Peptides against a protein of PDB entry 4PN1. Designs and how they scored, part 11

Target 1, 261 residues: chain A of PDB entry 4PN1
Amino acid sequence: KIEMNFLNKPIVPDTTKVISNFLTHYLITEPVEHVEIEAKLGTLIDLETQNRFEFPVMNETILNPEFNLRTRFESDMTASEHKYLNEFLNQAFRDSQKPGRLPFAYKHTKQVDLFYETEDNSRDKIRVSKNQSDNQVLACVKKRRVADLFLYCPNDAFDIRISISDELPVSMPSGNQQPSLTRLKDRVGYVHQEIKIDLTKTTQNDPVYDTTERHELEVEFGNIADLRDRAQKAKDGMEAPLFRRVQLFMDNVRILRREHS

## One batch from the design tools (peptide; made by RFdiffusion4, then SolubleMPNN)

Design b1_p9_1_s1 (from b1_p9_1 with A2L V7I)
Fold by OpenDDE base, seed 5:
Parts: sequence; C-alpha cells; structure tokens
Structure b1_p9_1_s1 (fold): chain B 261 residues (1-261), chain A 9 residues (1-9)
Amino acid sequence: as target 1 above (261 residues)
Amino acid sequence: SLIDELINL
C-alpha cells in the first residue's frame, strides 16, 4: 500500500493558497461587484535593462507586491507565438470532441471597441463594444483594474499577470461624443469546464504612429458566482472547493505558458 | 475543415 505522505492526505501548494487568498479578498472581504478575474500571458520586463526580469528563483514564483521591483508587464507576444497557440488550442479543441472527454466550446468574434472619455475626466474610459458585421452593441462598460498579482516563470516562455477588474455596466455615451480611441478585435474564445481561454488580435489605428497590432492570450474564470461561493466557503473554514478551482485554473495557465514555437 | 476555418485568427 502506498500513501501520499505521512498524513495520507492531499496537501495544497503555497502558490494555490496565495492565489486563493488574493481572490478571496476581492470576492468576499472587499468585494468587487462586477468582478472579472483573468490571467494574461506576457513578459515581466526590467525597467532598467528593458530585458526580461531576472530574479534569483528557479521556478514559478509569485512576486511580492509590497516591493517595487522596477518592472513592467507586457501582455503581448509575437505573431508566430500567437499563431502557434492558436494551432495548439485548435488541436486541443478537436481532441476534446472525442468520446470520453469534456468538450470545448468556441466562439469567434470580430468586434470594434470604442473608448470614450468620462464627463468627470476620470482615468477610466467608457468602452462600447460593437459587432463588426452588424454594428450591434455588445457591451458598454467602465473597466477599472483593481489589483494585480504577478508570477515570474523562469522556466517557461511567458510570465503571468493575474488581474482583478471591476467591469461596471454604464449608460451609452451621448450621440454627439466622439471616441478618443478605436480598437479592432479579432477574438477566438475557447471554454472548457467554465474556464475561458481567449486569443485576441487587436489592431489600433493611430493617425500619427501608424497601425499597431497586439497578440494576447488570456485565461478567465467563466463562472464568478460559483467562484464567489467557493471563496465564501473558504472564509467559513472549508477551503478545498476553492483550492480545487484555483488549481484547475492555474493548470490551464501553466499548460499555455509552456507552449511556444 | 470548417472548424479550422471558424477558429483561426
């Protein structure tokens, strides 16, 4: 007979606990009403060298936000890396359609995001999202990033930013207001076990600085109500459901950050 | 395949 350890019980890694506590804070302790929780693939860049940040660790580690590490996070990748991930996810989708698997769902969306300044000159802009094909309004929101948690991943192609955002539904801007910024988004969203994986190509037209294109991959919790319920249970002393959900989320992130061309 | 066409960026 083999046992897992000297207690013969599962043990939760510190990474899972730290992330779970981070989420619990913004789900339960100081709750964000319209919370969005996502992880983006990218690179932690040292502001002094403009190269990838180097830290004296040998594996995935959560950076302490109390320290100014003089870094920025670039949530972008090359077109080749993005294409590879698209092909990888397409194959994962196909494989999930086989008998005995839980299938992916997918949605391909082309939208335009129009950004408007607020009357109070707040830093937060109103975003109106429209479908490119029929110009139907998909959403009108004011998004505020509340908190970030950074994972330095020295053994993988990408580092990770986990973000808590408040995505507040708001009224449409007045018909006379012009957008300050327009972005075209080509997005494929994959959903597996209520975790959403989005590949996005964003094109921004700037009359002065030419057209810029960004390639992003994000992983999002697709069922916030369930996650909030799990977080509440954790506060009440039953942590296992939350830990399991966070572990699933992070395993998906870990798969993706290891993939590169 | 049709699927490939629908889920390629």
Scores: peptide ipSAE 0.172, ipTM 0.818, DockQ to the pose 0.049
Fold by OpenDDE base, seed 2:
Structure b1_p9_1_s1 (fold): chain B 261 residues (1-261), chain A 9 residues (1-9)
Amino acid sequence: as target 1 above (261 residues)
Amino acid sequence: SLIDELINL
């Protein structure tokens, strides 16, 4: 007979608990109304060295946000890395279509994001997203970054930023307003068990700077209502459903950040 | 494949 441990009971990794508590705070304790929760793959850069941050740890480590580590997060990756991840996810998609598996769904979208300044000169811009093919408005939101949680991953190609954002639906800017910034987004989204994985190529034309292309991979919780319900249950003393969902999310993130060309 | 064409960036 095999047992899980000397108590023969499940144990939750500390990482799962920390992330679960972080999410619970912004889902329940100080609830964000239109919450978006995503993890981006990228690199923690040491502001002093301008190189990847080095910390005396040997595995995935959540950085304490109370400490100023003088880092920035770069969510960009190389075109080659992005291409590799695209191919990897395509294969994962194909494999999931086989009998006995839970299938991926996918969606390829091309959109333009138009950013507008707010009348109150708020730092938060209004983003109007339109479909490139028919110019249909997909969304008009004011996105506010609420909180970030950074995972330093010394053994992997990428570090992780988990972000809590508030995507407030807002009215369209007045017809006389010109966008301050325009971004073209080519995105392939994969969905598995309500976890969204998005590969995005973003092209930005800056009048001062040359055209820049950014390559991003993000993992998002696709069912916020369910997640909020799980978080509420956790506050009420039943943590297992939340832990399971966070574990699933993080395992998907862990798979992706280990892949490199 | 058609899938590859649809889900490549």
Scores: peptide ipSAE 0.167, ipTM 0.813, DockQ to the pose 0.050
Fold by OpenDDE base, seed 3:
Structure b1_p9_1_s1 (fold): chain B 261 residues (1-261), chain A 9 residues (1-9)
Amino acid sequence: as target 1 above (261 residues)
Amino acid sequence: SLIDELINL
């Protein structure tokens, strides 16, 4: 008989605990009502060097938000990297359709996001999302970034930003308002065990600047209600369900950030 | 495959 350790009990990695605590704060302690929780793949850029941030650590490390590391996070990746991830996820999708596996679901969407300034001139913009094919309104929200948690991943192709956002449904902007920004989004969303993985190509037309294209990959918790329930249980002393869910989420993130051509 | 075409960006 083999035991996992001298206590013969599961041990939770610090990464899982830290992330779980971070999530619990915004799910339970100071709850965000319309919370969105996502991880984006990208690169921590050192503002001083304009290169990828280098920190004296050898593995995945959550950066302490209390320290100003003078970094920015670039959520963009190269077209080649994005294509590779698309192919990788397509293969994962195919493989999951086999007997004995839990299948992926997928959805391919093309939408236009129209951003409007708020009446209060707040930093938060109203985003109206419309289907490109029929111009049907898919959503109208005011999204506020609440908090970020950055993971420096020196051994992987990407660093990670985990973001807590408040996505408040709001009424449509007045018909007289012009969008300050428009973005075309081509998105494929893969869902496995209620974890959503989105590949997105975003085209932004700026009248002053050249059209820019962005390639992003995000991983999102697809069942916030369940996650909130798990977080509540964690606050009540039963942490295992939350840890398991966070572990699942992070394992998916870890898979993706390691994959490159 | 058709699936690949549907889920390629």
Scores: peptide ipSAE 0.169, ipTM 0.813, DockQ to the pose 0.052; fails the geometry check
Fold by OpenDDE base, seed 4:
Structure b1_p9_1_s1 (fold): chain B 261 residues (1-261), chain A 9 residues (1-9)
Amino acid sequence: as target 1 above (261 residues)
Amino acid sequence: SLIDELINL
């Protein structure tokens, strides 16, 4: 008989605990009502060098938010990297359709996001999302970034930003308001075990600069109600369900960040 | 094809 360790019980990686505690804070302790929780693949950039930041660590490391490391996070990748990940996820989708596997679902969407300034001069903008095909309104929200957690990943192609956001449904802007920003989004979303993986091409027209295209990959918790339930149980002393869900999420992120063209 | 839809970003 083989045992997992000398206690013969699962052990939780410290990364999982730290992330779980971070999530529990914004799910339970100071709850965000319309919470969105996502991880973006990107690069931690050193503001001084404008290159990828170098930390004296040898593996995946959560950065302490109390320290100003003079970094920015670039949630963009090259078109070739994005294409590679698309092909990779397409293959994963195909493989998951085989007997004995849990299948991926997918959805391809094209939408336009219109951003409007708020009347109260809030830093938060109202986002109106419309379907590009029929111009139907999909959503009207005020999105607030609540918190970020950064993971430096020296052995992988990408670093990670985990973000907590509040997506508050709001009324449509008045017909007299013009959008301050318009973004076209072409998105392929994959869902496996209620974890969402989105590849997004975003086109933005700048009146001064040339049209810019951004290539993003994000991983999102697809069942917030379940996650909140797990977080509540963790607060009540039963942490295992939350840890398992966070571990699943992070393992998916780890798979993706290791892939490169 | 289904795959064509997935890759046509």
Scores: peptide ipSAE 0.148, ipTM 0.812, DockQ to the pose 0.048

Design b1_p9_1_s2 (from b1_p9_1, 3 letters changed)
Fold by OpenDDE base, seed 5:
Structure b1_p9_1_s2 (fold): chain B 261 residues (1-261), chain A 9 residues (1-9)
Amino acid sequence: as target 1 above (261 residues)
Amino acid sequence: SLIEELINL
C-alpha cells in the first residue's frame, strides 16, 4: 500500500496558500463590493534593461509586493502566439464536447469600449461598452484596479499578473460628452467549470499615432459569490474548499502559460 | 465548421 506522505493526507502547496490569502483579503477582510479577479498572461519587464526580468529562482514564484523590483508588466503577446492559443482553446473546446467530459461554453463578441472622463477629474474613467452590430449598451462601469500579485515564471513563455479590480456600475455619461478614447474589442470567451478564459484583440485608433493592436489572454473567476463563500469558510477555519478552487484556477493558468508557437 | 468560424478571432 502506498501513502501520499507520512501523514497520509494531501498537502496544500505554498503558492495556493499565498494566493488564497491574497484573495481572502479582498473578498472578506477588506471586501471589494464589485470585485473582478483575473489573471493575465504577459511579461515582467525589467525597467533598466527593457528585457524580461531575471530573478534568481528556478520555478513559478510569487513576487513580494513589498519590494520595488523596478519592473512593469506587459499584458500583451504576439499575433502568432495569440493565434496559437486561439487554436489551442478551440481544440480544447472540441475535446470537451466528447462523452464523459465537462463541456466548454463559448461566446464570441465584438464590442466598442468608449472611455469618458469623470466630472471629478479622477484617474478612473467611465467605460461604456456597446455591441458593434446593434450599438446596444452592454455595460457602463468605472473600473479601479485595487491590487496586483505577480508570478514570475522562468520556465514558461509568460509571466502572470493576478489583479483585483472594483468594477462599479455607474450612470451613463451625459449625451453631450464625447469619449476621450475608443477601443474595438474582438473577444472570444470560453467557460469551463465557471472559470472564464478570454482571448481579446483590441484595436485602438489614435488620430496622432498609428493604430495599435493588442493581443491578450485572461483567466477570470466566473462565480464570485461562490468564491466569496469559500473565502468566508476559510476565515472560519475550513480552508479546503477555497484551496481547491484556487488550485483549479491556477492549473488552468499554468496550462495556458506553457502554450506557445 | 460553423463552430470554428464562430470562435476564431
Scores: peptide ipSAE 0.221, ipTM 0.850, DockQ to the pose 0.049
Fold by OpenDDE base, seed 4:
Structure b1_p9_1_s2 (fold): chain B 261 residues (1-261), chain A 9 residues (1-9)
Amino acid sequence: as target 1 above (261 residues)
Amino acid sequence: SLIEELINL
């Protein structure tokens, strides 16, 4: 008989534990009501050099948020990298349709996001999302970034930002209010085991600068209720379900950040 | 394929 280790019990990687604790805080301890939890692929930029941040570590490392490392996160990639990931995910989708696999679902959406200033002069803008084809309102929310966790990934093409946000549903802005910003989003979403992977092309018209296009990839927990339940169980002393879900999420992220042209 | 057309950005 083969055993996993000298205790013959599963061991949880420290990364999984740290992320799980981070999530538990904002799911249970100080709960965010309308929580969104996503990881974005991008690059940690050193503000002093304007190049990718270099840290004296040799593997995936969660950065301590208590330290000001003088970095910013660029949630963008090249068009070629984005195209490669699109092709990669398309192949993964096709392969998942085979017998004996759990299938991907997909959705291609084109939407426009209109941002409005709030009446209370809060820093958070109201976002109205509409379908580009029929102008149907998809959502009207005020999104607040609650917390970030950064992973420096020296062996991969991308670093990772895990973000916790509060997406508060709000009433539509008054008909007399003009949007301060408009973004066009072309998005393909892939869902596998309630983990959502979104490829997004965002076009933004700047009145002063040229139109900018951004290429983003995000991975999101698609079942927050289940995740919250798992987090509660973890607080009650049963951590395994939460650890398994976080491990699944992170493995998907790890696959994606290793793939590049 | 139709699928390829639908899921290409």
Scores: peptide ipSAE 0.200, ipTM 0.839, DockQ to the pose 0.049
Fold by OpenDDE base, seed 3:
Structure b1_p9_1_s2 (fold): chain B 261 residues (1-261), chain A 9 residues (1-9)
Amino acid sequence: as target 1 above (261 residues)
Amino acid sequence: SLIEELINL
């Protein structure tokens, strides 16, 4: 018989604890009502060098938000990287359909996101999402970025931004309003164990600037109610369920950020 | 495969 350590009890990685605490704050302590929690793959850019940020660490490291590291996060990847991840996820999907596995589900959607200025001229815009095929309104929300947690991942192809957002359902903009921005989104969403992985190609047309295309991969907690329940239990002294869920989430993120051609 | 076509971007 072997034991996992001298206490013969699971030990939680510090990363898991830090992220769990971060999530718990916005789930329970100062709860965001319409919370969205996602991790995006991208690159931490050093504003001084305009290159990928370099920090004197050798592994996955959560950056302390209290320190201004003079970075920006580019939530984009090359078309080739995105294609590779698409192929990778497709294979993972196929493999999960085999007996004895928990299957992926997937959904391919093409939508148009129309952004409108708010009546209060807040920085937050109203996003109206419509299906490209039939122009059906899928959602109308005001999304506010509440908090970010950045992970520097020196050994991987991508760094990570974990974002907490408030996605407030709102009424449709008045018919007299014109969108300030329009984005075409081609998205494939994969779901496994209520973790959603989205590959998105976004095309933005700007009348002044050239059309830009963005390639994004995001990982989202698909069951916020369950996550909130787990976070509450953690506050009540039972942390294990939350840690397990965060670990699952992060393991999926880690898989994805390590994959490259 | 048809599935791949449906989930390729």
Scores: peptide ipSAE 0.223, ipTM 0.850, DockQ to the pose 0.052
Fold by OpenDDE base, seed 1:
Structure b1_p9_1_s2 (fold): chain B 261 residues (1-261), chain A 9 residues (1-9)
Amino acid sequence: as target 1 above (261 residues)
Amino acid sequence: SLIEELINL
């Protein structure tokens, strides 16, 4: 007879617990009403060297937010890396259509985001999102980043930022207001088991700076209601459903951050 | 394929 360990019970990785606790805080303890939870692939940059951060660890580690590590996170990758990941995800999509698999769904969208200053000169801008094809308003929100959790991944192509955001629906800006920033987004969203993976090519037209292009990959929890339910159960002493969901999320993130051209 | 075109950026 083979057993998993000397208790013959599953063991939960510490990373899963830490992330689960982080999510539970903003889902249940101090709940964010219109919560968005995403992981972005990118690079932790050492502010002193302007190179990728070098921390004295040998594997994936969650950085303690209580420490000022003198880093910034760049949620960007090269065009070639992004193209590679697109091809990789396309192949994963194709493979998932085979018998015996759970299929991906996908959606390709072209969107324009218009950013407006608020009347109260708050730091948070109003974002109006429109479909590029018909100019239909898709959303009008004020997005606030609530918290971040950073994972340093020395063995992988990318580091990770997990972000909690509040997406507050707001009224459209007055017709006399001009956008302070326009951002074009070409996005392919893949969904597998209610985890959303978005590849986004963003073109930003800044009136002050030259046009910038960014290539981003994000992984998002697609079913917040279910996640909140799982988090509540965890608070009530049943942690397993939350741990399983976080593990699934993180495994998808881990697959993606290991891929490189 | 049409699908491939639709999921390429």
Scores: peptide ipSAE 0.198, ipTM 0.836, DockQ to the pose 0.050

Design b1_p9_2_s1 (from b1_p9_2, 4 letters changed)
Fold by OpenDDE base, seed 5:
Structure b1_p9_2_s1 (fold): chain B 261 residues (1-261), chain A 9 residues (1-9)
Amino acid sequence: as target 1 above (261 residues)
Amino acid sequence: SWWDEMTAP
């Protein structure tokens, strides 16, 4: 008989604890009502060099938000990297349809995001999302970025930004208002065990600047109610359910950030 | 671009 350690008990990785505490804060302690929790793949860029920042660490590391590291996060990737991830996820989808596996769900959506200025001239714009095919309104929200947690991943193709956002449902802008910005989004979504993985191509037309295209991959918690319940239990002293869910989420992120063309 | 169209499974 073998044991996992000298206590013969599971040990929670420190990364899992830190992320769990971060999530618990915005789920329970200072709760965000319409919370969105996502991880984006990208690159931590040194503002001075405009290259990927080089931290003196050898593995996945959560950066301390109390320190100004003079970095920015770029969530964009190359078209080839994005295509590779699409093919990778397609294969993962197919493999999950086999007997004995939990299947992926797949959805392809093309939408137009229309951004409107608010009456109070707040920095937050109203976003109206419409389906490109039938012009049906999918959502009308004001999104506020609440907090970020950055993971430097020196051994992988991408660094990670975990973001807490508040997506407040709001009334549609008046019919006389013109959008200040329009974005086309082509998105393929994969859902496995209530974790949502989205590949998104965003096209933005600027009348002054050239058309910009962005390629993004995001991983999102698909069941916030369950996550909030787990976070509450953690605050009450039962941490295991939350740790397991965070571990699942991060393992999916870790798989994806290792993939590149 | 057209050569980078996303594909379904």
Scores: peptide ipSAE 0.284, ipTM 0.821, DockQ to the pose 0.014; fails the geometry check
Fold by OpenDDE base, seed 1:
Structure b1_p9_2_s1 (fold): chain B 261 residues (1-261), chain A 9 residues (1-9)
Amino acid sequence: as target 1 above (261 residues)
Amino acid sequence: SWWDEMTAP
């Protein structure tokens, strides 16, 4: 008979605990009302070298937010990398349709985001999202970035930013306001066990800057109510359900960040 | 371009 360890009990990786605590804080302790929790694949860039950040660690490492590491996070990848991930996820989708598996769901959406300045010139812009096909309003929100957690991943193609955001529903801007920015989003979404994986091509037309295209991959918790319930249980001393959910989320992220052309 | 178009499974 083989046992897991000398206690014969599951052990939770420290990464899972740290992330779980981070999430619990913004779900329960200082709760964000309209919380969005996502991980983006990208690159930690050293501001001094403009190259990928080099830190004296050999594996996935959560960076301490209390330290200024003089880095920026670029939530972008090449078109080739993005295409590869699209093909990879398509294959994963197909494989999940086989008997005995839990299936992916798939959706392709095209939307336009219109950004409006607020009357008080606050940093938070109003975002109106519309469906490109029929111009139907999908959402009108103010999105506020609440917190970030960065993972340096020296062995993988990408680093990770986990972000907590508050997506506050707001009233539509007045008809006399013109958008300050227009962003086209082409998104393919994959959902597995209520974890959303989105590949997004974003085209931004800036009147001052040339048209920029960004290729992003994000992983999002698709069931915030369930996650909040798990976080509450964790605060009450039952951590296992939260740890399992965070582990699932992070394993999906880990799969994706390892894949490259 | 057509080569950069995202594809469905």
Scores: peptide ipSAE 0.294, ipTM 0.819, DockQ to the pose 0.014; fails the geometry check
Fold by OpenDDE base, seed 4:
Structure b1_p9_2_s1 (fold): chain B 261 residues (1-261), chain A 9 residues (1-9)
Amino acid sequence: as target 1 above (261 residues)
Amino acid sequence: SWWDEMTAP
């Protein structure tokens, strides 16, 4: 007979606890009404060297937000890395369709995002998202970044930014208002156990700069209501459901950040 | 380029 440990009870990694507490704060303590919670793959860049930052740690670590580490996060990857991840996820999708597995769902979406300045000159822009095929409005929101948590991953291809955002539904801009920015998004989405994995190619035409293309991978909690329920239970002293969900989320992130061409 | 196009499963 094998036991998990000398208590024969599950133990959660410290990383899971820290992230769970972070999420609980913005789900329950100071609740964000229209919360979006996502992890993006990218690179922590040292502002001095403009290279990937090197921390004196040997494994995944959450950076303390109280310290100014003089870094920026670049949520981008090469086209080859993005292609590799696409192929990897396609294979994962196929494998999940086999008997005895929980299947992935797949969706391909092409949309245009139009950004508008707000009447109150707030930092947050209004984003109108439209389907490229029929120009139907998918969403009109004001997205506010509430908080970030950064994970340095020295053994993996990517570092991670976990972001809390508020996506406030707002009225459409006036017909006379011109967008300040337009982005084309080509997105393939994979959903497994209500965790959403999106590969996104973003094309932006800048009047000053050449057309820029970004390749992004994001992992998102697809069931916020369930997550909020779990967070509430955690506040009430039952932490296990939240820990399990965060662990699942992070395991998916860990799989993805290890894969590279 | 053609190699930069995302593919379905």
Scores: peptide ipSAE 0.282, ipTM 0.815, DockQ to the pose 0.014
Fold by OpenDDE base, seed 3:
Structure b1_p9_2_s1 (fold): chain B 261 residues (1-261), chain A 9 residues (1-9)
Amino acid sequence: as target 1 above (261 residues)
Amino acid sequence: SWWDEMTAP
């Protein structure tokens, strides 16, 4: 008989605890009403060198947000990396359709996001999302970035940004207002166990600058209500359900960030 | 690029 450890009980990695606490804060302690929680793959860039930052650590490390590390996060990857991940996820989808597995769901969406300045000149822009095919309004929200948690992953192709955002539904901008920014999004989405994985090609057009294209991968908690419930239970002393969900989320992220062309 | 097109499973 093999035991897990000398207590013969599961142990929760510190990463799971730290992330769980981070999420609990914005789910329960200072609750964000329309919370979106996502992880993006990208690169922590050293502002001094403009290269990937090199921290004196040898494994996945959550960076302390209290420290200004003089970094920026680039939520982008090469086209080849993005293509590889697309193929990888396609295969994962196919494999999940086999008997005895929980299946992925797949969706391809093309939308345009129109960004408008708010009347109050707030930093937060109103985003109107429309379907590219029929121009139907899908959503009109004011998205505010509430908090970020960065994971430096020296052994993997990508670093991670976990973001807490507030997506407040708002009224449509006035008809006389022009968008300050337009963003075309071509997105393939994979959902497994209520974790949403999106590969997105984003084309951004602004009046001043040339068109920019980005290749992004994001992982999102698809069931916020359940997550909030788990976080509440954690605050009440039962942490296991939250830890399990965060572990699932992070394992998916870890799988993805290790894959590269 | 044409090779950059995303594909369905």
Scores: peptide ipSAE 0.294, ipTM 0.824, DockQ to the pose 0.014; fails the geometry check

